# Peptides against a protein of PDB entry 5HDT: the designs that were tried, part 27

Target 1, 163 residues: chain A of PDB entry 5HDT
Amino acid sequence: MVVKTFMDMDQDSEEEKELYLNLALHLASDFFLKHPDKDVRLLVACCLADIFRIYAPEAPYTSPDKLKDIFMFITRQLKGLEDTKSPQFNRYFYLLENIAWVKSYNICFELEDSNEIFTQLYRTLFSVINNGHNQKVHMHMVDLMSSIICEGDTVSQELLDTV
Target 2, 163 residues: chain A of PDB entry 5HDT as posed
Amino acid sequence: MVVKTFMDMDQDSEEEKELYLNLALHLASDFFLKHPDKDVRLLVACCLADIFRIYAPEAPHTSPDKLKDIFMFITRQLKGLEDTKSPQFNRYFYLLENIAWVKSYNICFELEDSNEIFTQLYRTLFSVINNGHNQKVHMHMVDLMSSIICEGDTVSQELLDTV

## One batch from the design tools (peptide; made by RFdiffusion4, then SolubleMPNN)

Design b1_p12_3_s2
Fold by OpenDDE base, seed 5:
Structure b1_p12_3_s2 (fold): chain B 163 residues (1-163), chain A 12 residues (1-12)
Amino acid sequence: as target 1 above (163 residues)
Amino acid sequence: AKPVLNLGKPPP
């Protein structure tokens, strides 16, 4: 399974990283980002999160437009955090934990549309956050948002006003 | 150059 492959891979496996580079690029295609199955999209998001972790500090995606598409896609998947009783919640938790710890969204600062991406992220997180979430979920959400604010001299005032 | 991200994997 592709998901398992990336989950178990580490950053020091240069030979494996090179081998799976084409797969990483292919996972960001419209075929996967716009897949009709919601569960498949979640798996794709988790894989993409792992790809950012594995290839850090540099993402294998060179196109700014593609990077934007990916992060907008991941942001949409985070909506699934709203239901803590969902059978897929653990995978949504994995996604959140990963991107928060890696600070994956920080790569977006180089994108022209970074403010749009961050705004959508914050709106999504505030939309899904609820009292049913345990402390770990809350901490990851806060860590994710705080990291962007701390590095974001370029963060829009509009975004700051929503905090 | 892209921003430097955290390295490794978060603990479970």
Scores: peptide ipSAE 0.026, ipTM 0.669, DockQ to the pose 0.662; fails the geometry check
Fold by OpenDDE base, seed 4:
Structure b1_p12_3_s2 (fold): chain B 163 residues (1-163), chain A 12 residues (1-12)
Amino acid sequence: as target 1 above (163 residues)
Amino acid sequence: AKPVLNLGKPPP
């Protein structure tokens, strides 16, 4: 239900955004980020992605450390894109599509550890990309990566070497 | 600036 709520919420729903702010903050807690159930973590990731979409261009999370944790968490979930036959693939697709379109990771440019985050993202994406992915998946992956390269002030050489 | 978009449900 929570996932659906954020999924259906638009960016102009100011009253709803305020109402669910505390929930959004709670969803970024260690309880959810370190949840033992993989499917739960995926749902959490999707919800977090929606939160970034809804509250764009600003994240409701004020702690740089928390933001780092969230994006590292989301990055880890993207590993699930590798198996196109997974029953959860469509939700992984949703996650990818969302963060790519919203350019959620661009929030990380304000973080001191942005290069670490981006490097891990790129490594993850390149590790999971395969010929089983359709054009849409590939497009979203490229969009996600290219936006960071094009809009970032500085990118680590390690990241550039990965590209 | 981030786009203003309402994403739909996950694809079928």
Scores: peptide ipSAE 0.026, ipTM 0.678, DockQ to the pose 0.181
Fold by OpenDDE base, seed 1:
Structure b1_p12_3_s2 (fold): chain B 163 residues (1-163), chain A 12 residues (1-12)
Amino acid sequence: as target 1 above (163 residues)
Amino acid sequence: AKPVLNLGKPPP
């Protein structure tokens, strides 16, 4: 399984990273990002999160447009965090935990549309956060948002109004 | 390189 392959790989596996580079690039194609199955999209998002972890601090995706598409895609998947009783919640948790720890969204600071990406992320997180989430979920959400605020040179007023 | 923690694996 592709998901398991990336999940078990670490940053020091240089030979494996090179071997799976083409697969990593293929997973960011429109075929996967626009897949009609919600569960497939979640799996794709988790794989992409693992790819960012493995290749950190540099993403294998060099196109700014592609990076924007990926992070907008991941942001949309985070909506699944709303229902804590969903059978897929643990996978959504994995996605959140991963991107928060790796600080994957910080790659977006180099993109022209970073403010749009961050604004959409914050809106999504605030739309799904609720008192039913345990402390770990809250911690990851706060860590994710705080990291962006702390490392950003300029935060737009629109983003500040969202917070 | 960014630090990597042992993250919980999603269900199969």
Scores: peptide ipSAE 0.025, ipTM 0.674, DockQ to the pose 0.111
Fold by OpenDDE base, seed 2:
Structure b1_p12_3_s2 (fold): chain B 163 residues (1-163), chain A 12 residues (1-12)
Amino acid sequence: as target 1 above (163 residues)
Amino acid sequence: AKPVLNLGKPPP
């Protein structure tokens, strides 16, 4: 129910955005980020991705530490893209498509630990990308990584060496 | 850097 609610919400629904702000904040709690069920964590990741989409270009999360936790969390979920035949693959695809399109990770440029976040993202993507992925998946992965490189005046040499 | 439009895609 919560997942569908955020999926159907658009960026111009100001009243709804205000209504669900508290829910958005609660979804980023350790209770959800550290949930023992990986399918629940995937749902949480999709909700968080939608929250970034809905509130773009801003985010309701004001804590840099919380933002770091969220993106590190989302990055960990992207490992699920490895199996294209998984029943959950469509949701992993949704997650990837969303964050690539919205350029959600670009908000991390304002974070002190942006290099760590991007490094982990790139390592994760390169670890799961394979020839079994269709063109759309490849495009989203490339778009996601390219956007960060192109926008990143703050991209460290270490990150460049990782790529 | 973020677009002002959502994906406009159906949910999975």
Scores: peptide ipSAE 0.027, ipTM 0.679, DockQ to the pose 0.242

Design b1_p12_3_s3 (from b1_p12_3 with P12E)
Fold by OpenDDE base, seed 1:
Structure b1_p12_3_s3 (fold): chain B 163 residues (1-163), chain A 12 residues (1-12)
Amino acid sequence: as target 1 above (163 residues)
Amino acid sequence: AKPVLNLGKPPE
């Protein structure tokens, strides 16, 4: 129900955005981010991605520490892209497509730990990318990484070494 | 505002 709610919501639904703000905040709690079930964590990540989409260009999460936790969490979920035969692959694809298109990670430029977040993202993407992925997956991965490089004022040497 | 995904598009 929660997943469906956010997936169907658009950026112009101001009343709905306000109504579900508390839910959005609760989804970023440690209870969900540290949930023991891998499938639950994937669903949480998808919900969070949708939240970033519908509240764009601003995130409803005001704490820099919380934002860092969220994006580190999302990054960890992207490891699931490696197995294209998994029944959950479509949800991993959805996650990738969403965050790439919305440019959700670009919110992290305001964080002092942005380089750490981007480094982990790049390492994760390069660890899972393979020739078994179709062109769409590759496109989203490239779009995601390119957007960060192009819009960043400074790129750390560590990040460059990762690429 | 950032782009809004067209959720009508099927995944892979």
Scores: peptide ipSAE 0.026, ipTM 0.683, DockQ to the pose 0.140
Fold by OpenDDE base, seed 4:
Structure b1_p12_3_s3 (fold): chain B 163 residues (1-163), chain A 12 residues (1-12)
Amino acid sequence: as target 1 above (163 residues)
Amino acid sequence: AKPVLNLGKPPE
């Protein structure tokens, strides 16, 4: 499984990173980002999160438009965090934990549409937060949002108003 | 180094 391959890969494995670069690029194609199956999209999101982890602090994607598409895509998947009893919740948790730990969204600061991305992220997170989430879920959500606020030099007032 | 996560582990 492609997802498992990236999950087990270490960021210091330079040879493997180079080997799977093309695969990483393919995973960001419209075929996967617009896949009709919700579970497939979740797996793609997790894989993309792992890719960002592995290649950090760089991103293998060179197109700003592609990066925007990816993060908007990941943001949409985070809506699945709302149902804590879902069989797929563990994967949504994995996604959240990963992107929070890696601070993957911080790559977006280099993008022209960073404010749009962050705004959508915050709105999504606040829409799914509920009392059924355990402390770690809340912690990761806070860590994710706080990192962006603390490191953002060009955070718009509109974004701040969403918090 | 960043941690290696596991999709199969339960939420913590």
Scores: peptide ipSAE 0.026, ipTM 0.679, DockQ to the pose 0.085
Fold by OpenDDE base, seed 2:
Structure b1_p12_3_s3 (fold): chain B 163 residues (1-163), chain A 12 residues (1-12)
Amino acid sequence: as target 1 above (163 residues)
Amino acid sequence: AKPVLNLGKPPE
């Protein structure tokens, strides 16, 4: 129910955004980010991606530390893109497509640890990308990485070396 | 503002 709710919500649903704000905040709690079930973590990641989409250009999470935790969490979930034959691959694709299109990671530019987040993202994407992925997956990965490079004023040398 | 897109669950 939670997943469906956020998937169907758009940025213009102000009343609904207010209604589900507390739920959005709870989904970023350690209980969910550190949940022992891998499938639950994937669902949480998808919900968080939808939350960023819905509340864009602002994030309902005001704590820089919390934002860092969320994006590091999402980055870890992207590792699931490696297995294209997994029954959960479509949800991993949804996560990638959403994040790439919304440019959710661009919120991280305001964070002190943005370079760390972007470095981990790039390392993760390069670790999972393979020839078994179709062109759509490749395009989303490239779009995601290119957006960060093109819109970032300061990119660490370490990140540049990774690209 | 970020684009408003209601993403579905497309098959791969």
Scores: peptide ipSAE 0.027, ipTM 0.682, DockQ to the pose 0.137
Fold by OpenDDE base, seed 3:
Structure b1_p12_3_s3 (fold): chain B 163 residues (1-163), chain A 12 residues (1-12)
Amino acid sequence: as target 1 above (163 residues)
Amino acid sequence: AKPVLNLGKPPE
């Protein structure tokens, strides 16, 4: 129910955005980010991606520490892209397509630990990318990485070594 | 099979 609600919501639905703000905040709690079930964590990641899409350009999360936790969490979920034959692959694809299109990670430029977040993202993407992925998956990965490079005015040496 | 995304309009 929650997943479908956010997925179908329009950015122009101001009344609905206000209504579900508290729900969006609760989805970023440790209860969900550290849930023991990996399928639940994937669903949470997709919901969080939708929240960033819906509330763009401003995230409803005001804590820098919370934003860092969220994006590190999303990055960890992207590891699931490696197995294209997984029954959950379509949801991993949804996650990738969403965050690439929205450019969600660009919010991290305002964070003190942005370099750490981007480094982990790049390491993860290069770790999971393989020839079994179709062109669309590759395009989304490239779009995601290119957007960060193009928008960033400073890149750490560690990130440069990863690229 | 592709998942159906409701992206709405691009962020402003």
Scores: peptide ipSAE 0.017, ipTM 0.634, DockQ to the pose 0.143

Design b1_p12_3_s4 (from b1_p12_3 with V4K)
Fold by OpenDDE base, seed 5:
Structure b1_p12_3_s4 (fold): chain B 163 residues (1-163), chain A 12 residues (1-12)
Amino acid sequence: as target 1 above (163 residues)
Amino acid sequence: AKPKLNLGKPPP
């Protein structure tokens, strides 16, 4: 299973990283990013998060447009954190935990549209955060947002106004 | 230069 393959892979396995590079690139195609099944899109997002972890500090995606598409896609998936009683909540938690720990969104600082990406991320997180979330969820959300503010030399005033 | 990301897996 593709999901398990990337979940279990570590950053030091150069042979496996090279072997699955083409698969990593293919997972970012419109076929997967625009897949009609919501659960499949969540799995794709988790795989992409693991790909960022595995290939850190560099992403295998060289196209700025593709990177933007990926992070906008991941941001959309984070909306699923709103329903804590969903059968898929644990997978949404995995996604959040991963991207917060890895600081995956920090790759976006090199993108021309970084402010748009960060703004959408913050809006999404603030829209789904609620008192039903446990401390770990809140912590990951705060870590994710704080990393962007602290490491970004320039953030949009609009983003700052939402904090 | 690309931002430096955390290395490794998130804590359990």
Scores: peptide ipSAE 0.033, ipTM 0.698, DockQ to the pose 0.781
Fold by OpenDDE base, seed 2:
Structure b1_p12_3_s4 (fold): chain B 163 residues (1-163), chain A 12 residues (1-12)
Amino acid sequence: as target 1 above (163 residues)
Amino acid sequence: AKPKLNLGKPPP
């Protein structure tokens, strides 16, 4: 199973990282990013998050356009955090926890469209955050947003107004 | 630099 493979892999597994590099690249294809099944897209997002974790601090995706597509895709999946009672909530939590702790979005600082990505991320997080979330979810959301604000040299005024 | 850690399985 692809999901389990990346989930269980650590960052020091160099041989495995090389072995599964082509799979990692394939998972970022339009076939998966635009897959019609919502559950499949969530699994893809989790795999991509794990890929960012495994290959940190670098990403195996070299195309700026592809990186933008991936992070916009992940951002869209984070909308699923809104329903805390969903059977898939634990996977959404995993996605959030992973992205927040790894600081995966910080790769976007080098992208031309970083402001667009961060703006969409913040809008999404603020749209789904609610009092029904436990403190861990809140902490991860805050950590994710704070990391971008604190480590970003240039943040758009629009983003600053959103915070 | 990003941290180097294994987050493991999703929470139950």
Scores: peptide ipSAE 0.031, ipTM 0.695, DockQ to the pose 0.189
Fold by OpenDDE base, seed 3:
Structure b1_p12_3_s4 (fold): chain B 163 residues (1-163), chain A 12 residues (1-12)
Amino acid sequence: as target 1 above (163 residues)
Amino acid sequence: AKPKLNLGKPPP
């Protein structure tokens, strides 16, 4: 199972990182990002999050357009956090926890469309956040949003209006 | 902007 493989892999696993690099690149293809199955897309998002963790500080995706697509994709998956009773909630939580801990979105500061990405992220998080979420979920959401605001050199007025 | 750190695995 590909998902489990990346979940269990350490950053120091150089041999495995080299072995699965090609697979990591393929996971960012339109075939997976636009997959019709919602559960598959969630699994892909989790894999991508782990890939950003494993290959840190350098992501294997070098194209700015591809990186934008990936983070817009991950952002869309975070909508699944709204249903705390879903059987898939734990996997959505894993996604949130991972990207918050790794600060994966910080790579977007290098992108021309960073403000668009961050704006969409904030809109998504504010749309799904509710009182049914436990403290850990709230903490990760706050960590994710505050890190971007504090570490960004420039923030668009549109993003400020979203906050 | 700033480079990402080698943070290892996220906490369980």
Scores: peptide ipSAE 0.030, ipTM 0.695, DockQ to the pose 0.640; fails the geometry check
Fold by OpenDDE base, seed 4:
Parts: sequence; structure tokens; C-alpha cells
Structure b1_p12_3_s4 (fold): chain B 163 residues (1-163), chain A 12 residues (1-12)
Amino acid sequence: as target 1 above (163 residues)
Amino acid sequence: AKPKLNLGKPPP
């Protein structure tokens, strides 16, 4: 499974990183980002999150537009965190944990549309936060949002007003 | 803009 391959890979696996670079690029194609199956999109999001982890601090994607598409895509998947009883919740948790730990969204500061990306992220997170989430989920959500606020030189006041 | 950290794998 492609997802497992990236999950098991670490940042120091230079030969493997080079070997799977084309696959990483392929996974960011519209075919996968716009896949009709919700579970497939979740798997793609997790894989993309692992790709960001593996290739950190760089990203293999050179197009700013592609990066925007990816993060907007990942943000949309986070809506699945709302239902804590979903069979897929653990995978949504993995996605959240990963992007929070890696601080993947911080790469967006280099993008022209960073404010749009962060705004959508915050709106999404606040829309799904509920009392059914355990402490770990809340912690990761807070870590994710706090990192952006603390490190964001270009964070707009409008975004801050949403917090 | 600050690049993301190279933190490796998150704890289990």
C-alpha cells in the first residue's frame, strides 16, 4: 500500500525519498485531490501529510498553486474530525496529529494566498471542535493553530479576529 | 517566512 510506504518512511531515507518522489508528485494530481470517494481522499490526505513530513523542511511540490490546492484539500478533509464515532476517525486523528506535529501548514507562509488557506483552516477546525473530542485531539488542534499565529508574519488581522 | 521544522516522526 502506497500509504503505508510513506507512513513507514523517515526523513533520513534519502534513497527512498528520491525513489518515491515521482509518486509523491502524482498523488497531488487532480485525479486524487478530486477523487469521488471520501475514504480515498482521506487516504490521499494522510499520504500527503506524510510526504510533507518526510521531505521537511522542503516540499517536493514546486508550484505555489499546487501547494495551495493541497492544503485546501487537506483542510477540507479535516471536516471528518467532527464525528468521533466514525470508523475512520482514527485516520482523521492521524492526519491531524501529523500536520500539527510537522507544522506542515507553515510552508504556506511563502504562498500569496496564505491568509485564505489559514482562514479556511481555522474556520474548519472551529466548526468541528466539540466536547466529544479527547484531550489529544484538542491539543493537536491548539498546537496547529498556535504555531501559525506565533510564526506568521503575514497573518492578517482579519484572521486573528476569527480566533 | 519560516520553514517548517524537520522533526521526524511524531511520537506514537
Scores: peptide ipSAE 0.033, ipTM 0.703, DockQ to the pose 0.770

Design b1_p12_4_s1 (from b1_p12_4, 7 letters changed)
Fold by OpenDDE base, seed 4:
Structure b1_p12_4_s1 (fold): chain B 163 residues (1-163), chain A 12 residues (1-12)
Amino acid sequence: as target 1 above (163 residues)
Amino acid sequence: AVGRAKVVRRRP
């Protein structure tokens, strides 16, 4: 229900964006980010990805610490891409496709801990990339990493060395 | 496909 609500929402739906703003904020609470169920966390991550898409270019989350928590959370979920035979793989794919296409992580350039976030992202992606992934998965992974390199001027040399 | 979205471009 909630997943579909944000998934189907358009950026131009100003009234809906306002209506569901509190829900968007609630989904970023520790209750959801630290939910014990892995599948629930994946759904939350997908919702958050959609929220970043819907409210682009500005996220509704105003706290830098909260934004960091969210992106670190999303990054952790991307580990699920490693198992291509998982029943949830398609949802992991959606998450990857969304954040890559929207370039959601570019918001992190405004954060003091951007390098930490990007480092964890790159480490995660390189840890899950394998030859069993189809071309689309590889493309999104590359797009996600490349967007940060191309648009960021604060990317650490450590990150550059991994590319 | 994710659909229509304004790509986030945040350069310092």
Scores: peptide ipSAE 0.133, ipTM 0.819, DockQ to the pose 0.078; fails the geometry check
Fold by OpenDDE base, seed 3:
Structure b1_p12_4_s1 (fold): chain B 163 residues (1-163), chain A 12 residues (1-12)
Amino acid sequence: as target 1 above (163 residues)
Amino acid sequence: AVGRAKVVRRRP
């Protein structure tokens, strides 16, 4: 299982990281990012989050356009956090926890369209945040947003005004 | 595996 392979991999195994590099690149293809099945897209997002974790501090994706596509894709999946009763909620939680811990979005500061990515992220998070979420969910959402604000020398004033 | 990252993208 591809999902389990990346989930169980650590950052120190250089041989394994090299072995699965081509698979990591393939998972970011349009075939997976635009897959018609919602559950498949969630699994892909979790795999991508693990890939960012494993290859930190550098992502294996060299194209700025591809990185933008990936983060816009992950942002769209975070909308699934809205339904706390969904059978897939635990996987949405995993996605949120992972990207918050790794600070995955912070690589976007190197992209020309960073403000667009961060704006969409914040709009999405604020649209799903509600009092029904437990404290851990709230903490991860706050950690994710705060890390970007604290490190963002180029964060737009418009974005700051929404916080 | 989450929370066991030796290196994060940005450290405090």
Scores: peptide ipSAE 0.087, ipTM 0.791, DockQ to the pose 0.097
Fold by OpenDDE base, seed 1:
Structure b1_p12_4_s1 (fold): chain B 163 residues (1-163), chain A 12 residues (1-12)
Amino acid sequence: as target 1 above (163 residues)
Amino acid sequence: AVGRAKVVRRRP
């Protein structure tokens, strides 16, 4: 189980990190990012979140274009947080919790398209936030948005208009 | 295991 492999791995497991590096790279391929099954895409997103956690503070992906694709992909999956009654909600929660805590999106500050990524993230989060979410979900959403504002050198006016 | 990471994403 690929999902379990990365979920159970910690940051100081150097031998395992090296062993599964190629798998981590393969999971970012178009085959997985554009997989037709929504549940598979969610699993892939969770794996990618764990990969960012495990390899923090640096991701194993060296291509800026690939990093952009990954974060745009993860952002799209966060749309699934809207339905709190979905049988997949707990996995969406895991995705949100992980990314918020690790501050995974902060690597995007090094990308030329960071503004696009952050804007899309904020739009997505604001579109799914609702009163059905418990306090933990709200906290993670706020933490995710606040960390970008507080830690970025500059924030675009467009992003500020959404806050 | 979330929240147990020793290293979080670095600040820019």
Scores: peptide ipSAE 0.083, ipTM 0.797, DockQ to the pose 0.088
Fold by OpenDDE base, seed 2:
Structure b1_p12_4_s1 (fold): chain B 163 residues (1-163), chain A 12 residues (1-12)
Amino acid sequence: as target 1 above (163 residues)
Amino acid sequence: AVGRAKVVRRRP
């Protein structure tokens, strides 16, 4: 199971990181990012989140366009946080917790389209945030949004209008 | 829950 492989890997496993590098690159292909099954896309998003965790503070993806695609993809999956009773909610939670803790989106500050990525992230989060979420979900959402604002040196007016 | 990262991504 690919998901379990990356989930169990830590940042100090240099040999494993090298071994699974090609798999990490493969998982970011359009085949997976545009997979027709939403459950598969969620699993892919979780794997990508783990890849960002494992390779932090860097990422194995060298293409800015690919990084943009990945974060736009992850952002789209976060919409699934809306239904707390979904059988897949635990994986949506895992995704949120992971990217918030790792601060994965901070890589986006170096991208030309960072404002687009952050704007879509905030719009998505605001669309799903509600009082039905537990404390941990709220905490991770707040942490994710706050870290981007606090650590960003430039924020567009469009993003400010979104907040 | 996810394993905590030893190193988090920070803006340089």
Scores: peptide ipSAE 0.111, ipTM 0.812, DockQ to the pose 0.084

Design b1_p12_4_s2 (from b1_p12_4, 8 letters changed)
Fold by OpenDDE base, seed 5:
Structure b1_p12_4_s2 (fold): chain B 163 residues (1-163), chain A 12 residues (1-12)
Amino acid sequence: as target 1 above (163 residues)
Amino acid sequence: AVGQAKKVRKRP
């Protein structure tokens, strides 16, 4: 299982990172990012989060356009956090926990469209935050948002107005 | 699994 392969991989396994590099690149293809099954897209997002974890602080994706597509894709998946009673909530939690802890979105500072990506992320997070979320979910959301503000050289006024 | 990571993305 591809999901388990990347989930169990650590950052120090250089041989495995090289071995599965082509698979990591393949997972970012339009076939997976635009997969019609919502559950498959969630699994793909989790795999991508693990790939960012494994290759941190860098990423194996060299195309700025591809990186933008990936983070916009992950942002769309985070919408699933709104339903705390969903049977898939634990996987959405894993996705949030991973990207918050690794600070994966900070790679986007190297992209021309970073403000667009961050704006969409913040809008998505604020739209799904509710009183049904436990303190861990809230903590990860705050950590994710604060890391971008603290480590970014500039943040758009529109983004600041939403905070 | 997430807790096994040693390196995080930080801007230099």
Scores: peptide ipSAE 0.154, ipTM 0.821, DockQ to the pose 0.086
Fold by OpenDDE base, seed 4:
Structure b1_p12_4_s2 (fold): chain B 163 residues (1-163), chain A 12 residues (1-12)
Amino acid sequence: as target 1 above (163 residues)
Amino acid sequence: AVGQAKKVRKRP
C-alpha cells in the first residue's frame, strides 16, 4: 500500500527516498489532486504530508506552482476536521498532526503566493475549530498557525485579521 | 522568532 509505504518511512532513509521519488512526484499529479473521491483525496493528502516529512527540509517538488497546488490541496482536505464523528476523522487527525509537527507549510515562505496559502490555511482552520475537538486537535491547530506567525518575515493584513 | 529557520525541519 502506497499510503503505508510513506507512512512507515523515516526521514533518514536515503535509499528509500531515492527509490520512491518518482512515486512521490506522481502522487502530486492532477490525477490525484483532483481525484473525484473524497476519501482518495484524503489518502493522497496524508501521503503528501508524509512526503514532506520524509524529504524535509527540502520537498522533492521543484515547481513553485506545484507546491502551491499541493498546499492548497492539503488545506482543502483539512475541512474534514470539522466533523468529529466522521469515520475518516482519524486520518484527518493524522494529516493535521503531521503537517503541524513537521511544520510543512513553512516551506511556503519560499513561494511568491505564500500569503494566499497561509490565508486560506488560517481561514480553513478557524472554520473547523470547535469545542468538540479534543486538546490534541486544538494543540496541533495552534502549533500549525503559530509556527507560521513566529517564523514568517511578513504576514498579510488579511491573515492578521483572521488571527 | 528572529533567527529561526523558515524551512521545514526534521522531527525527532
Scores: peptide ipSAE 0.113, ipTM 0.731, DockQ to the pose 0.211; fails the geometry check
Fold by OpenDDE base, seed 1:
Structure b1_p12_4_s2 (fold): chain B 163 residues (1-163), chain A 12 residues (1-12)
Amino acid sequence: as target 1 above (163 residues)
Amino acid sequence: AVGQAKKVRKRP
């Protein structure tokens, strides 16, 4: 129900954005980010991606530490892209497509630990990229990585070593 | 559905 609520919401739905703001904030709690069920964590990640889409170009999360936790969490979920035959692959695809299109990770440029977040993202993506992925998956992965490089003021040597 | 979004995040 929560998943569908955010998935169906448009960016210009100002009244709904206000109504579900508290729900969006609670979804980023440790209870959900550290949930023991892998499928639940994937659903949470998709909801968070939709929240970033809805509130773009800003995020409703005001804590830099919380934002870091969220993006590190989303990055960990992207490992699920490695198995194209998984019943959950379509959800992983949705997650990738969403964050790539919205450029959600670009919020991280304002964070002190942006280099850590981007490095972890790149390492994760390169670890799961394989020839079994169709052209759309490859395109979204490239778009996600390219947008960060193009908009960043600096690129760390560690990040360059992964590219 | 994602492609229908109007706003994207851009670094200032």
Scores: peptide ipSAE 0.140, ipTM 0.811, DockQ to the pose 0.085
Fold by OpenDDE base, seed 3:
Structure b1_p12_4_s2 (fold): chain B 163 residues (1-163), chain A 12 residues (1-12)
Amino acid sequence: as target 1 above (163 residues)
Amino acid sequence: AVGQAKKVRKRP
């Protein structure tokens, strides 16, 4: 399985990274980002998170527009964190844990539309945060948001007002 | 498995 392949791969697997590079690029296509199945989109998001982890600190995607699309896509998937009783919650947790630990969204600082991406991320996280989440979920959400604030040179006043 | 990664993306 493609998802398991990237999940099991570590960052030092240079030969494997080269072998699966074309697959990583293909997974960011509109076919997968706009897939009609919600569960498939979640799997794609997890796979993309693993790709960012494996290729850190650089992503294999060269198009700024494509990177924007990917992070807006991942942000939309994070809405699934709101239902802690969902059968898919563990995969949503994996997505959150991964992107928080790797600091994947730091790639967005190089994009012209970084402010839009971060604003949407913060709005999404604040919309899904609830008392039903355990401490680990809260910790990852806080880590994700704080890393962007701390490492960003400029943050819009609108974003600061949201925090 | 995620926690075993060595590299974290930091802003350049």
Scores: peptide ipSAE 0.145, ipTM 0.819, DockQ to the pose 0.086; fails the geometry check

